# Peptides against a protein of PDB entry 6O8C, part 71

Target 1, 262 residues: chain A of PDB entry 6O8C
Amino acid sequence: VGLRYEKISLPKIHPRYDLDGDASMAKAVTGVVCYACRTASTLLLYQELMRKGVRWLVELVKDDYNETVHKKTEVVITLDFCIRNIEKTVKVYEKLMKVNLEAAELGEISDIHTKLLRLSSSQGTIESSLQDISSRLSPGGLLADTWAHQEGTHPRDRNVEKLQVLLNCITEIYYQFKKDKAERRLAYNEEQIHKFDKQKLYYHATKAMSHFSEECVRKYEAFKDKSEEWMRKMLHLRKQLLSLTNQCFDIEEEVSKYQDYT

## One batch from the design tools (peptide; made by RFdiffusion4, then SolubleMPNN)

Design b2_p15_4_s1 (from b2_p15_4, 9 letters changed)
Fold by OpenDDE base, seed 1:
Order: structure tokens, then C-alpha cells, then sequence
Structure b2_p15_4_s1 (fold): chain B 262 residues (1-262), chain A 15 residues (1-15)
């Protein structure tokens, strides 16, 4: 579930000179751009936390992989040992048959040997699966986390700071418009300054909103989408590792049933 | 610095 934010838009800016209207408009613009600053900061924080989470999950999955490999190795050793012992037993019974001794047990032992060889073959499939997983987790693999460093917004982009500079300019104009409103009427020169400041307010506001939309929101959404996809794949991979581990345990359990013959 | 007169019409062109 990604971070939710409200869609924001600038209020309509009327070209008409109106001290009350201009003060109200400036207040609204200040509020919108302030929200953009806060939202940009929150979106950045979310992405930084997600990057940490991604790194953590990668290490966790690597640990799961190593544990699975370890278990697989143990099972291979045990299975190979059991196979060798059964093969020795088979040879002994075959020798007894050569001297015309009854060896009714030879059939059973031979069946066990066949089963063990099948289990040994299944280990090859497990190994292949582990190799595939290793390849996917490797640098440049399909589950590489390089996207987390490339996508989205970063502290170095200084997006929040850039927006705050614009917000400061807007806020100063708002405070002036609040004073102008209190005067009820401005002298000619002051009126002209007010009109110029209104233009500046508009430019700062539009610049802030464009920056917010293009450099904060859009990049965040791209990061979010990639993050969700990658996380789903990683969780699936963990399930695969667990399945492989369970297969190793199942093989080990089956082999243990034949240890009496070893 | 003499501020040039900013008319409402000029503001309409910018806004």
C-alpha cells in the first residue's frame, strides 16, 4: 500500500485589482504550496524508508538462500552415503546368489537402491532451481535492487528546499497583501507595486506546482510502481526457497527410513 | 526606479 496524498491545484488568480480578494488568494496559494512542500518531504521520506527496506529484504533473502544451500548440501552428503552403503549391500547379496544361497532380500534392497537413485536425481532439480535463484539475486540479475537507487526522488535533488524557497517568496507577498488589505486604499505607487507582486506570486506558485508535479509526484509514482512489482517478486522468491528447503527435509526424512540398511 | 504602470489588461495577458 503506497503513501496516499491529496491532489492539489492552485486557486484561480483574478487579474482584477482587489485588496481583499488578492489577500485571500495569496493566503490560499500559500496554503497549497505549503502542502506541496510537506507532501514532497513525506514522499521523500517514504522512498528513503523503502530503500532501506529493500536492502534489508535483499539481505534476508540471501540468508534464506544460504540456509537452503546448506540444507541441500547436508542432504546430498547423507543421500550419497546411503547410496554407497546400499550398493555395498547389493554386491554382498549378489555374491551370495553366485554361491546359490537364497537371497529373498535382494529384491527389496534393489528397490531401495532404485528409490534412492530417484531421490538423487531430484537433487539435481533442486540444484538447478537454486542456481536460477542465485542468478536472479546476483548483481545485474532480474531481482537486482539497482532500480531503488535510480528511481524516485532523493535528498540530493533538493526538491523540498527548492519548494521552500518558492514558498518563502509567496509567503512574503501574502504578508504584504495582508498589510495592503488593512490599509483599505493604496497610493498610486503602492498600488503598482501590489500589481507587480501579484504577478510574481503567480510565477512562483506555478513554478512550485510544476516542480512538485513533475519532480516529486511523478517520480514518486514511478518508484512506487517499481517497488510494488519488485517486492512481489522477492516475496515469491522467498516462498520458492522455502519450498526447496521443505523438499530437502522431505528427502532427508525418506532417506532416514532406509538408514537401517546402511 | 519608476515602476511602469501595470494595467489590468497586462495582468490578464500574464495570468
Amino acid sequence: as target 1 above (262 residues)
Amino acid sequence: MELSEVSEEELQKIL
Scores: peptide ipSAE 0.017, ipTM 0.573, DockQ to the pose 0.123
Fold by OpenDDE base, seed 3:
Structure b2_p15_4_s1 (fold): chain B 262 residues (1-262), chain A 15 residues (1-15)
Amino acid sequence: as target 1 above (262 residues)
Amino acid sequence: MELSEVSEEELQKIL
């Protein structure tokens, strides 16, 4: 879910000298560029907040990873201990069979041993999965957050400030056009100044809108899309970690069934 | 200094 904003466009600028029309046009242009400034600021803020969210999620997933690794290690130790104990028991029974007929008991213990070895083999799969996750989270990995620092707009770009400068110039011309309108008729030189200012207004406005579109909106949209994709992948990875943790618990539970033989 | 005349036609070319 991204920030919603209205698509803005400049009003039509008529080439004809018209004090009333020019004042109205200048007012509309001022409004549009003002909206662009505010929107650019809001889009920047959104991206900064998202960057914080990205960092937070990275740390969360790293914690989940460490917990999963810890649990896996615990289970491996427990399982290995059980295997060693069962192997000792098997050896004892094998020696006893030379003297006593305890074949049925040996068979049961041997079956348990086989089951434990199968559980131990599954730990290799869990380990491989954890290694894959680690590689994806590592610097340069597929889920590295480097994109968050590269994509989108940043305060250092000073886009809002640049737009504000243009807005100030536009606003100044608008206020002059309001005065010109009040005069109803201008002297020749004042009329020429008005015409020049109208050209300046156009240039400032087009520059502002171009900058807003290309340097603010477009980059924001790219950031948003990349953020959404990355977030989905990270959440999926987190679910994978939880699944691996659950597998460790399942193995631990299975091992506990044989505790009387260990 | 008097500004050179900016015609509506010139404005139309720029706008």
Scores: peptide ipSAE 0.017, ipTM 0.575, DockQ to the pose 0.107
Fold by OpenDDE base, seed 4:
Structure b2_p15_4_s1 (fold): chain B 262 residues (1-262), chain A 15 residues (1-15)
Amino acid sequence: as target 1 above (262 residues)
Amino acid sequence: MELSEVSEEELQKIL
């Protein structure tokens, strides 16, 4: 679940010279751009924290993978040992059978041998599944975390700082407009400056909002979407690994039942 | 220094 933020828009700016209206408008613009700056900072922080979480999860899943591989290897060794012992026993009983001895026991041991070979075949499927998982986790794989470094906004983009500069300019004009309002009437030159500042205010505000929308919000949403997709896939993969581990335990338990014959 | 008058029309072009 991503961060919730409010959709913001600039207030309507009237072209008419109005000291009261312009001061009110400038105040509203300042508020909106201030919110954008704070929101951009929060969105950036969220993404940085999420990147840490992604890296952590990758390592966790790699550990799960390695544990599963280890368990699989252990079971393979145990199973192979059991199979070899059963095969030796089968050979002995086959020789005895030639002398008309212990035919019933040979049948039982042969059945066990067949079961063990089936279990060994299932290990091949587990190995294939582990190889698939490994390929997905490998560099360039479908579950690579490269997207986390590419998508979204980064501190190096300096988006918050850029917005802050624009906010500072806007705030300065707002404070001037408060003073202008207090004067109730401006001299001709001061009025012209006010009009120019109003244009600058609009320019800075528009630039800030465009930057916020295109370089902060849009990229954040893209990051969020990729993060959610990737996270679902990673969680599914972890479940697969757990399933494979459990299959190894089940095989080990089954093999243990036949150890008395080895 | 006299500043040139900025018309409302010019402002509308920017807005």
Scores: peptide ipSAE 0.017, ipTM 0.578, DockQ to the pose 0.110
Fold by OpenDDE base, seed 2:
Structure b2_p15_4_s1 (fold): chain B 262 residues (1-262), chain A 15 residues (1-15)
Amino acid sequence: as target 1 above (262 residues)
Amino acid sequence: MELSEVSEEELQKIL
């Protein structure tokens, strides 16, 4: 779930010289760019926190993987031991059969042996699944977290600071326009300065909004979308690992039923 | 130093 932010737009700027209107406009512009600056900061913080979360989740899933591999290995050892013991028993009974002893028990033991071999074959499927998961988690794999370092905005981009500089320029002009309004009428030179500052205000505001939209918002949305997709895949992978673990436990339980015959 | 007069037309082009 990403942060919600409001879409902001600059107020209409009238070209006509109007001290009251210009002061009001400048105030509104200041507010909008101030919001953009704060929003950019919040979006950046969110992304940084998400990057930490991504790294944490990767490590968690790696731990889950290693635990599953360990359990699988344990089961393989146990199963192989059981198979070897059953095979020894089969050989003994085969020898007994050669001396005309009843082979009724040989059939049962042979059936157990067949079942154990089937379980052993299923381990191959588990191994293949674990290998697939490992490949996906590996560097350059489909679930690599490289995107988290590439997508979105970063502190090094200095986007918030750039916006803050523009905001400072805008705010200064706003305060001047507030003073100009209080004068009600400006001398010719001051009027020309006011008109020039109005152009600067527009320039700074447009630059700020463009930067905010293109460098902050768009990149954030791309990061958000990528993170959501990646997290869904990671959660699915964790479920797969859990399923594999459960399969190992099921095999272990089944093997335990035959240990009394060994 | 006379500041060059910024015309409303020029402002309209910039704004």
Scores: peptide ipSAE 0.017, ipTM 0.572, DockQ to the pose 0.093

Design b2_p15_4_s2 (from b2_p15_4, 6 letters changed)
Fold by OpenDDE base, seed 2:
Structure b2_p15_4_s2 (fold): chain B 262 residues (1-262), chain A 15 residues (1-15)
Amino acid sequence: as target 1 above (262 residues)
Amino acid sequence: SELSFVSEEELEKIL
């Protein structure tokens, strides 16, 4: 989910000298560029907050991973212990069978041993899955957060400040055009200055809108899209970790059923 | 320095 903003465009600028029209146009341009400046600031703030969120989520998932690895290790130790105990029991019964004692129970214990070995084999799959997750989370992995530092806009780009400078120039011209309008008629020199300022206004406005669109909006949209994709993948990974944890608990529960035979 | 002012026709081309 990203910030919604309104698509803005510059008003039409007529080349004809018109004090009333020029003042109105300049006011509208000032408004548009002001909105662009504020929007750029908001978009930047959003991205910075998202970057913090990304870092937080990475650490959270790493913690989940470590917890899962710990649980897996615990289960492996327990399972191995149980297997060793069952193997000892099997050996005892095999010896008893050699002395012609009924070993009907040997079959049952052997079956338990086989089941435990199967569980042990499943641990290999869990380990492989954890390794895959670790690889994805590692530096340079598919879920690395490097994109968050590269994509989008950054405070160091000074985009808001650049827009603000242009806005200041535009605003100054607007105020002059408001005064010119109040005069109703300008002397020749003042008229020429007005025409020149109108040209400056156009250039500043065009530069501001170009900068806003290309350096703020487009980069923001790219960041937003990348962040959404990345977050979906991270959430999926967390679900995978949870699944692996549950598998460990399932194995632990099953092993507990056989502890009475050891 | 003479400020070269752009004519309305020139502005029309630029705008």
Scores: peptide ipSAE 0.019, ipTM 0.612, DockQ to the pose 0.100
Fold by OpenDDE base, seed 5:
Parts: structure tokens; C-alpha cells; sequence
Structure b2_p15_4_s2 (fold): chain B 262 residues (1-262), chain A 15 residues (1-15)
């Protein structure tokens, strides 16, 4: 779940010269761009925290994978040993049949051998599944965390600093417009300066909002969507690993039933 | 020196 923020927009900027209206508009613009700066900072912080979480989860899943591989290896060794012992037993009973007609016992041992071979086949499937998981977690794999370093906004982008510069320019004009309002009427030259400053305010505000929208919000949303998708896949993968681990335990338990014959 | 006049119409084109 990502951070929620309020949708912000610039107030309508009227072309008409109005000292009261322009001061009010400039105040509103200052507020909006100030909120954009704070929001951009918060969104950046959230993404940095999420990147740490992603790295942590990757290491956790790698540990889970290694534990599963270790367990699988132990079971394979045990199973292979059991199969070899049963095969030796079968050969002994085949020799005994020539002398004592131990047909019933040989049949039982042969059935056990068949069951063990089936279990061995299932180990091949587990191995294939583990290889698939390994490939997905590997560099360039479908679950690689490279996206976390590429998507979204980063401190190196200096988006907050860029917005702060624009906010400073806007704030200066706002304070001037408050003074202009207090004068009630401006001389011709001061009026022209006010009009030029209003144009500058518009450009700074538009630039700030465009930067916020395109370089902060849009990239954050892309990061958020990618992180949610990736997280879902990682959780599913952990469930798969757990399933494979349980299958290994099940095979080990089944093999233990036949240890008396080995 | 006097500043050049910017009309409301010109401002409307910019804003």
C-alpha cells in the first residue's frame, strides 16, 4: 500500500490587474507549491524505505531458498542410499528363491523398490522447481530487484531542491504582492512591475506543478505499482518454497518407513 | 526610464 496524498491544482490566474485578487492568488499558489515540496519529500522518503524493505525481503527469500536446497540435498542422499540398499536386498532374495522359494518376500521388497523409484522421480520435479526459482531470483530474472533502483524518484534527482528554488521565487513575489495590496494604488511603473511579477509567478508556478506531476508523482506511482506487483510475486514464491520444503519432509517420512528393509 | 506596458490582453495570452 502506497502513501495517499491530496490532489492539488493551481488556482485560476486572472489576467486582469487586481491588487487584492493578485495577493490572494499568490498566497494560494504559495500554499499549493509548498504542499508539493512537502509531498515530494514524503514520497521520496517512502520510496527509500521501500527500497530497504525490498532488499531485506530479497535476502530473506534467498535464505529460504538455501534452506530448501539443503533439505532437498539431505533427502536425495538418504533416498539414494535406501534405493541402493533395496536393490542389494532384491539381488539376495533372487538368489534365495533358487533354494527356498522366498517368492512372497521378494514381491514385497520389489514393491518397495518401485515406490522408492517413484519418490526419486518426484525429487527430479522438486529440483526443476528449485532451478526455476533460482533463475527468477538471479540477476536479470523475473523477480530481480533491479527495478527498485531504476523506478521512482531518487535523492540524486534533487526534485525537492528544485521545487524549493521555485517556491522561494514564488514566495518573494507573494510578499511583494502583499505590500502592493497595502499600497492600495500603484504608480504606473510599479504597476508594470507588478504585472511582470505576475507573469513570473505564473511561469514559476506552472514549472513547479509540471515538475511535481511529471517527475515526482508519476514516477512515484510507477514505483508503487511495480512494488506491489513484485511484492505479490515474492510472497507467492515464498509459498512455493514452503511447499517444496514440505514435499521434501513428506518424502523423508515415506523413506523412513522402509528403513527396516535396508 | 519607463517600463514597457503589458496589456491585459498580452497577459491573457501568457496566462
Amino acid sequence: as target 1 above (262 residues)
Amino acid sequence: SELSFVSEEELEKIL
Scores: peptide ipSAE 0.020, ipTM 0.612, DockQ to the pose 0.106
Fold by OpenDDE base, seed 4:
Structure b2_p15_4_s2 (fold): chain B 262 residues (1-262), chain A 15 residues (1-15)
Amino acid sequence: as target 1 above (262 residues)
Amino acid sequence: SELSFVSEEELEKIL
């Protein structure tokens, strides 16, 4: 779940010279761009925190993978040892059978041997699954975290700073418009300056809102979407690893039942 | 020096 923010828009700017209206408009513009600046900062912070979380989760999943591989290896060693011992026993009993001894026991041991070989085959499937997981986690794999470094907004983009500069310009004009309003009437040159400042205000505001929308919000949404998708896949992968680990434990338990014959 | 006049129409073109 991403951060919620309000959709903001600039107030309507009337072309008519109106000191009261222009001051009110400038105040509203200042408020909107101020909100954009704060929101951009919050969205950036969220993404930076999420990137840390992504890195943490990658390491966690790698640890889970390594633990699963370790457990699998342990079980393989145990299973192979058990198989070798059973095979030796089978050979002994086969020799005894040639002299009409221990036929019933040979049948039981042979059945155990067959079961152990089936368990060994299942380990091959586990190995294949682990290899698939490894490939997905590897550089260039489907679960690589490269997107977290590419998508979204970054401190290096200086988006907040750019918006702050525009906000400063807008705020300055707003304060001037408050003064102009207080004068009730401006001289000709002051009126022309006011009109020019109104144009500048519009320009800065539009630039700020475009930058906010295109370089902050849009990129944030893209990052959020990628993050959610990736997170779901990673959580699923962790569940797969846990399943594989449990399968290894189940095999180990089954092998332990036959250790008395080895 | 006096600033050149900017009409409301010109402002409307910018806005």
Scores: peptide ipSAE 0.020, ipTM 0.613, DockQ to the pose 0.109
Fold by OpenDDE base, seed 1:
Structure b2_p15_4_s2 (fold): chain B 262 residues (1-262), chain A 15 residues (1-15)
Amino acid sequence: as target 1 above (262 residues)
Amino acid sequence: SELSFVSEEELEKIL
């Protein structure tokens, strides 16, 4: 998962004055830097979309958490009610035993009571797990989305705009070199200007490529890596919540089997 | 910033 892009490099720039070669070189440089601009824009867009996705997923997981907590609460209420009723029944039968009345059912009821108490103990484990999940989702927790705002490139960085400015300068020189080529031969002054512009082209191009590599590609890769790690953890968390929900349903189902005694 | 004009030989050293 993630955007794939081609590795790009600048063509070799020869110092020798050559109108045909310089026009061809300038065209190639323009193409490379143009690709860098487009790629930077695409990488930025991807990251912005991913940030939206991250926020969406956080809210989704919070909803899952709230649903799980709600279900757990319902089960706790039901279980506690059942336990209280069974305890009352046990007391009644114990009283009957004190008057030497046969209470063959007392053993069964006591066994049910023991089972319900075990289920009640399991609720403590579920609660602890939910608290852990809540802590991880909380601000500053291990699953906080702060990284999404810090890592990568942002529109405010103006990376695309900076690259476009350099591209414009390069493109202007390219068009001039295309004209120079068409002239076949330049006067001395125009030749010196051409040589000077070739130097400018080189510096603009190298600046663009450095900016692209260091401020666009590198930061994108860092964002991508963190995003993948975080997403994996969030998906695992959702599975944990589902497991806890299922445990609540299982407990509720088991309690329902004993409702005839409540 | 403006670049200083350099000869082809000097440019070869820069490139």
Scores: peptide ipSAE 0.017, ipTM 0.606, DockQ to the pose 0.128

Design b2_p15_4_s3 (from b2_p15_4, 6 letters changed)
Fold by OpenDDE base, seed 1:
Structure b2_p15_4_s3 (fold): chain B 262 residues (1-262), chain A 15 residues (1-15)
Amino acid sequence: as target 1 above (262 residues)
Amino acid sequence: SSSSFVTEEELEKIL
C-alpha cells in the first residue's frame, strides 16, 4: 500500500497581456506548485518511514531466524541423545538374544531406531533450509535491504527545499500580478516588466514541475514498487521460518513418544 | 519550508 497523490499539470499560459488573466493564471500556477511541494514532502516522509520499517522488519526476521536455529539445535541434541540411547538398548538386546530371548522386543526397538534415524535425516533438510534463509538475509543476499538506501528520494536530495525556492519565486510574481491587477492599467515600463515576469513565472513553474515529476514522483514510484516486492519476499521468508519451527516441534513431539525406551 | 521570497541568485545557488 503506497501513498496516493493526484496527477497535476500546469495551467495553460496565454502569451497575451491581460492583467486579470495573468493574475488568475499566476494564482493557479502557485497552487499547483504548492501542491507539488507538499506532495514531495509527503512522499519523502513516507519513504523515510518505510526505510525505518524495513530496518525494523529485518531485525525482526533475524530474531525469528535465531529462535528457529535455537529450537532446531535443541531438537538435534534431544534426537541425538535418544538415538544414542536406543543404540545402547539395541546392543543390550542383541547380547541377550544370544541367551535365547524372544526377538519381538528387539524388532520393536530396531523399528524405533529406524524411525529416529529418518527424523535425524529430516534435520539435515531443516539445516539446509536455514542456511538458505541465512544466505538470503546476509549482506549481499537476495533479501538485503540495501535497495532501501539506494532507491527513492532522500532528505539529502533537498527536493522539497528546491521546490520551495521555486515556489517562493512564483509566489512573489503572483503577488506582483495581484497588485498589477489592482492598478487596472499599467504604464508602458510597468507593462514590460509584467511581461518579463510572466516569462520568469513560466520558467520557474516548468522547472518545478519537471523536478517534481522526474526527481520526486518517478523515484518514489520506483521505491514503492521495490518495497512492495521486497516486503512480499520477507513475509514469505518469515512464513518459512515458522514452518521450520513447527517441523522442529513436530520432531520433538515424535521423539518424546520414544522417551520410555531411552 | 521557507516562507520568505528568494532571489534569482539564491535560486541559482540552490538549483
Scores: peptide ipSAE 0.019, ipTM 0.648, DockQ to the pose 0.038
Fold by OpenDDE base, seed 5:
Structure b2_p15_4_s3 (fold): chain B 262 residues (1-262), chain A 15 residues (1-15)
Amino acid sequence: as target 1 above (262 residues)
Amino acid sequence: SSSSFVTEEELEKIL
């Protein structure tokens, strides 16, 4: 899960003055930092897309929740109505028993009443579960999406732009080293400049790699880990909602069997 | 040309 990227490292920089080697090294460094820029951009894009996905999923799950609550409410109304009707029937039969009428029917109705009361008790459990889900989805709840806005890298961080600036500096030195190589031999002053530029190259490259690792990769990995955990929990919650919905349907179906007695 | 590259000053502004 997540984007795969290659682990990159800077080539070894030899302290020895070597026009051919330095040009080759500079080319390699340019390549590495260029890859870092592209990778950082890709990682940023991924995170932005994931944030959109997170928002979408939150709304979807909220809709599922509302539907479940609606269904639960419907079942409660139906069940309560059925219970009230059965209770009236029980009272009628109790009065009839005082006049030596059929005791056998009262037993059956009483059993139905007991079953309905059990079903009614299960509604309390469903309600409790829905309340738990609601609390988890609420702001500050365990499934809040605030992390998606806090974790990872953001366009406002301008990490890609920062890396691009460093890449430009490195690329400039690379092109100079390519020219130096073509000269085959430099005068003393130009040689000293080349040596200084080599140090600058190292500095820029190191800075780029540090920035990439600490501000791009590390934060991305943290975002990725949190996103995976959160997504797993959200999917589980969605399954839980489905289960609760099914329980409501099951209760409704069972109640329908007793409607003939009401 | 070297003039097309971002300067160190620009780097400082971005960083």
Scores: peptide ipSAE 0.020, ipTM 0.640, DockQ to the pose 0.043
Fold by OpenDDE base, seed 3:
Structure b2_p15_4_s3 (fold): chain B 262 residues (1-262), chain A 15 residues (1-15)
Amino acid sequence: as target 1 above (262 residues)
Amino acid sequence: SSSSFVTEEELEKIL
C-alpha cells in the first residue's frame, strides 16, 4: 500500500517555429513539471511519515520485548522456588519412608518434581527465543531500521527545491511564449530569442523529468518496498513475543497447581 | 543574426 500517482510524460515538442503551438506546448510542459514538483513533495512527506512510524514501531516492539523478559524472569523465579520446595519435601519423605512406609505420597511428590523439571526445561527454549529476538532488534541486527535513513528521498537532498527552480525557468518561458503568441508575428531578433528559449525550455523540462524519475520516483519505490518488507517482519516478531508471553503465563498457571505441595 | 541564436535546423536536430 503506497501513494498512487499518475505516470507523467512530456508532451511532444515540435521543432517547427509556431507561436500558437509553442505557447500551447509550453503550457503543457509547465503543467507536467508542476505536477512532478507536487508529487515529489508528496512522496517525500510520505517517506518522512513512514520513518516516524518505523521509529515508533521499533520502540513499541522493544517495550513488548522488555515486558516479555520481565514476565519470563518472574516465572523462572517462581518455578525455581517451587522446585526447591518440592526437593526439600522429597528429602523429608525419603527419611520418613524409612520409618513409616509413606511410599504412595512420595511417589506423587516425585511425579510433581519431574513435571516441574520439564517446565523448567521449556524455559530454556523461551530464553533462546528471546535472545534471538534481541539479536535481531540490536544495532546491526536483521531488523535494524538503518535502511529507513538510507533508502528513499530525504529533505537534505533538496529534490523539491531543485525541481522548483526548473519549474520557475519553464514558467518564465511559458509566459514569454504567451506574449509572443499575442504579438502574432515577431521581428527577426525576437524570433531567434524565441527559438533559443524553446531550446532552453526543452532542456529544463528534460532535466526536471529525469530528476523526478530517477531521484524521486525510483528511490521512493525502493523505500516503499523495503518498508513493506520490514514492517511484515516486525509485525511477525511482535506476534512471536506475544506467543512467548502466553507460554510464560501457561507455565505459571501449571506451577500454581503444585503450590499446595510446597 | 548572432551565433548565439539557434537556427530552425539546429533546433530540429536537438529536439
Scores: peptide ipSAE 0.023, ipTM 0.658, DockQ to the pose 0.129
Fold by OpenDDE base, seed 2:
Structure b2_p15_4_s3 (fold): chain B 262 residues (1-262), chain A 15 residues (1-15)
Amino acid sequence: as target 1 above (262 residues)
Amino acid sequence: SSSSFVTEEELEKIL
């Protein structure tokens, strides 16, 4: 589940020269851009934490894979040993049958041999599945975590710092507008400066909101979507590994039933 | 409005 944030927008900036209105507007703009700056920082932190989580999950799944491979190898050794023993037994009984011993026992052993060979064939399918999983987890595979380093926002982008610079400029103008409001009336030159500062405020605010939306929010959403998709695939992969492990246990159990004949 | 996102007190702390 991704981080929730509120969609923000700038207040309407009226073209009218109004010292009271302009001070109020500047205060509101400062608040919005301040929220954007804080939100950008939070979104960045979330992504960095998610990247750590992704790396952790990759290692976990690799461990699960190695465990499954180990179990598969163990079962293969056991099964092959059992098959070899049964084959030796079959050969002995075939020799004894030449000396008029009962054929009933040979039939039973031959049936066991056939069952074991079937189990051995299933190991090939398990091996193929493990190879597929290994391929998917490998560098450049479908479940590679390279996206986590490419998508989203990064500390190196310095988005928070850029927004903070703009916020500082906006805040300075806001404080000036508070002073202008206190004067109630400005001289002609001061009035012109106020009007220019209002234009600068608009410029800085628009730049901040554009940067926030395009470089912070949009990239975060893309990262979030990719992370969710990748996570679902990884969880499914873990289930596949568990299934393969269980198949190995089932084969081991079946082989154990025939050990008395070896 | 911005007041819904940042309280006046928070704004004063940040400014």
Scores: peptide ipSAE 0.023, ipTM 0.693, DockQ to the pose 0.028

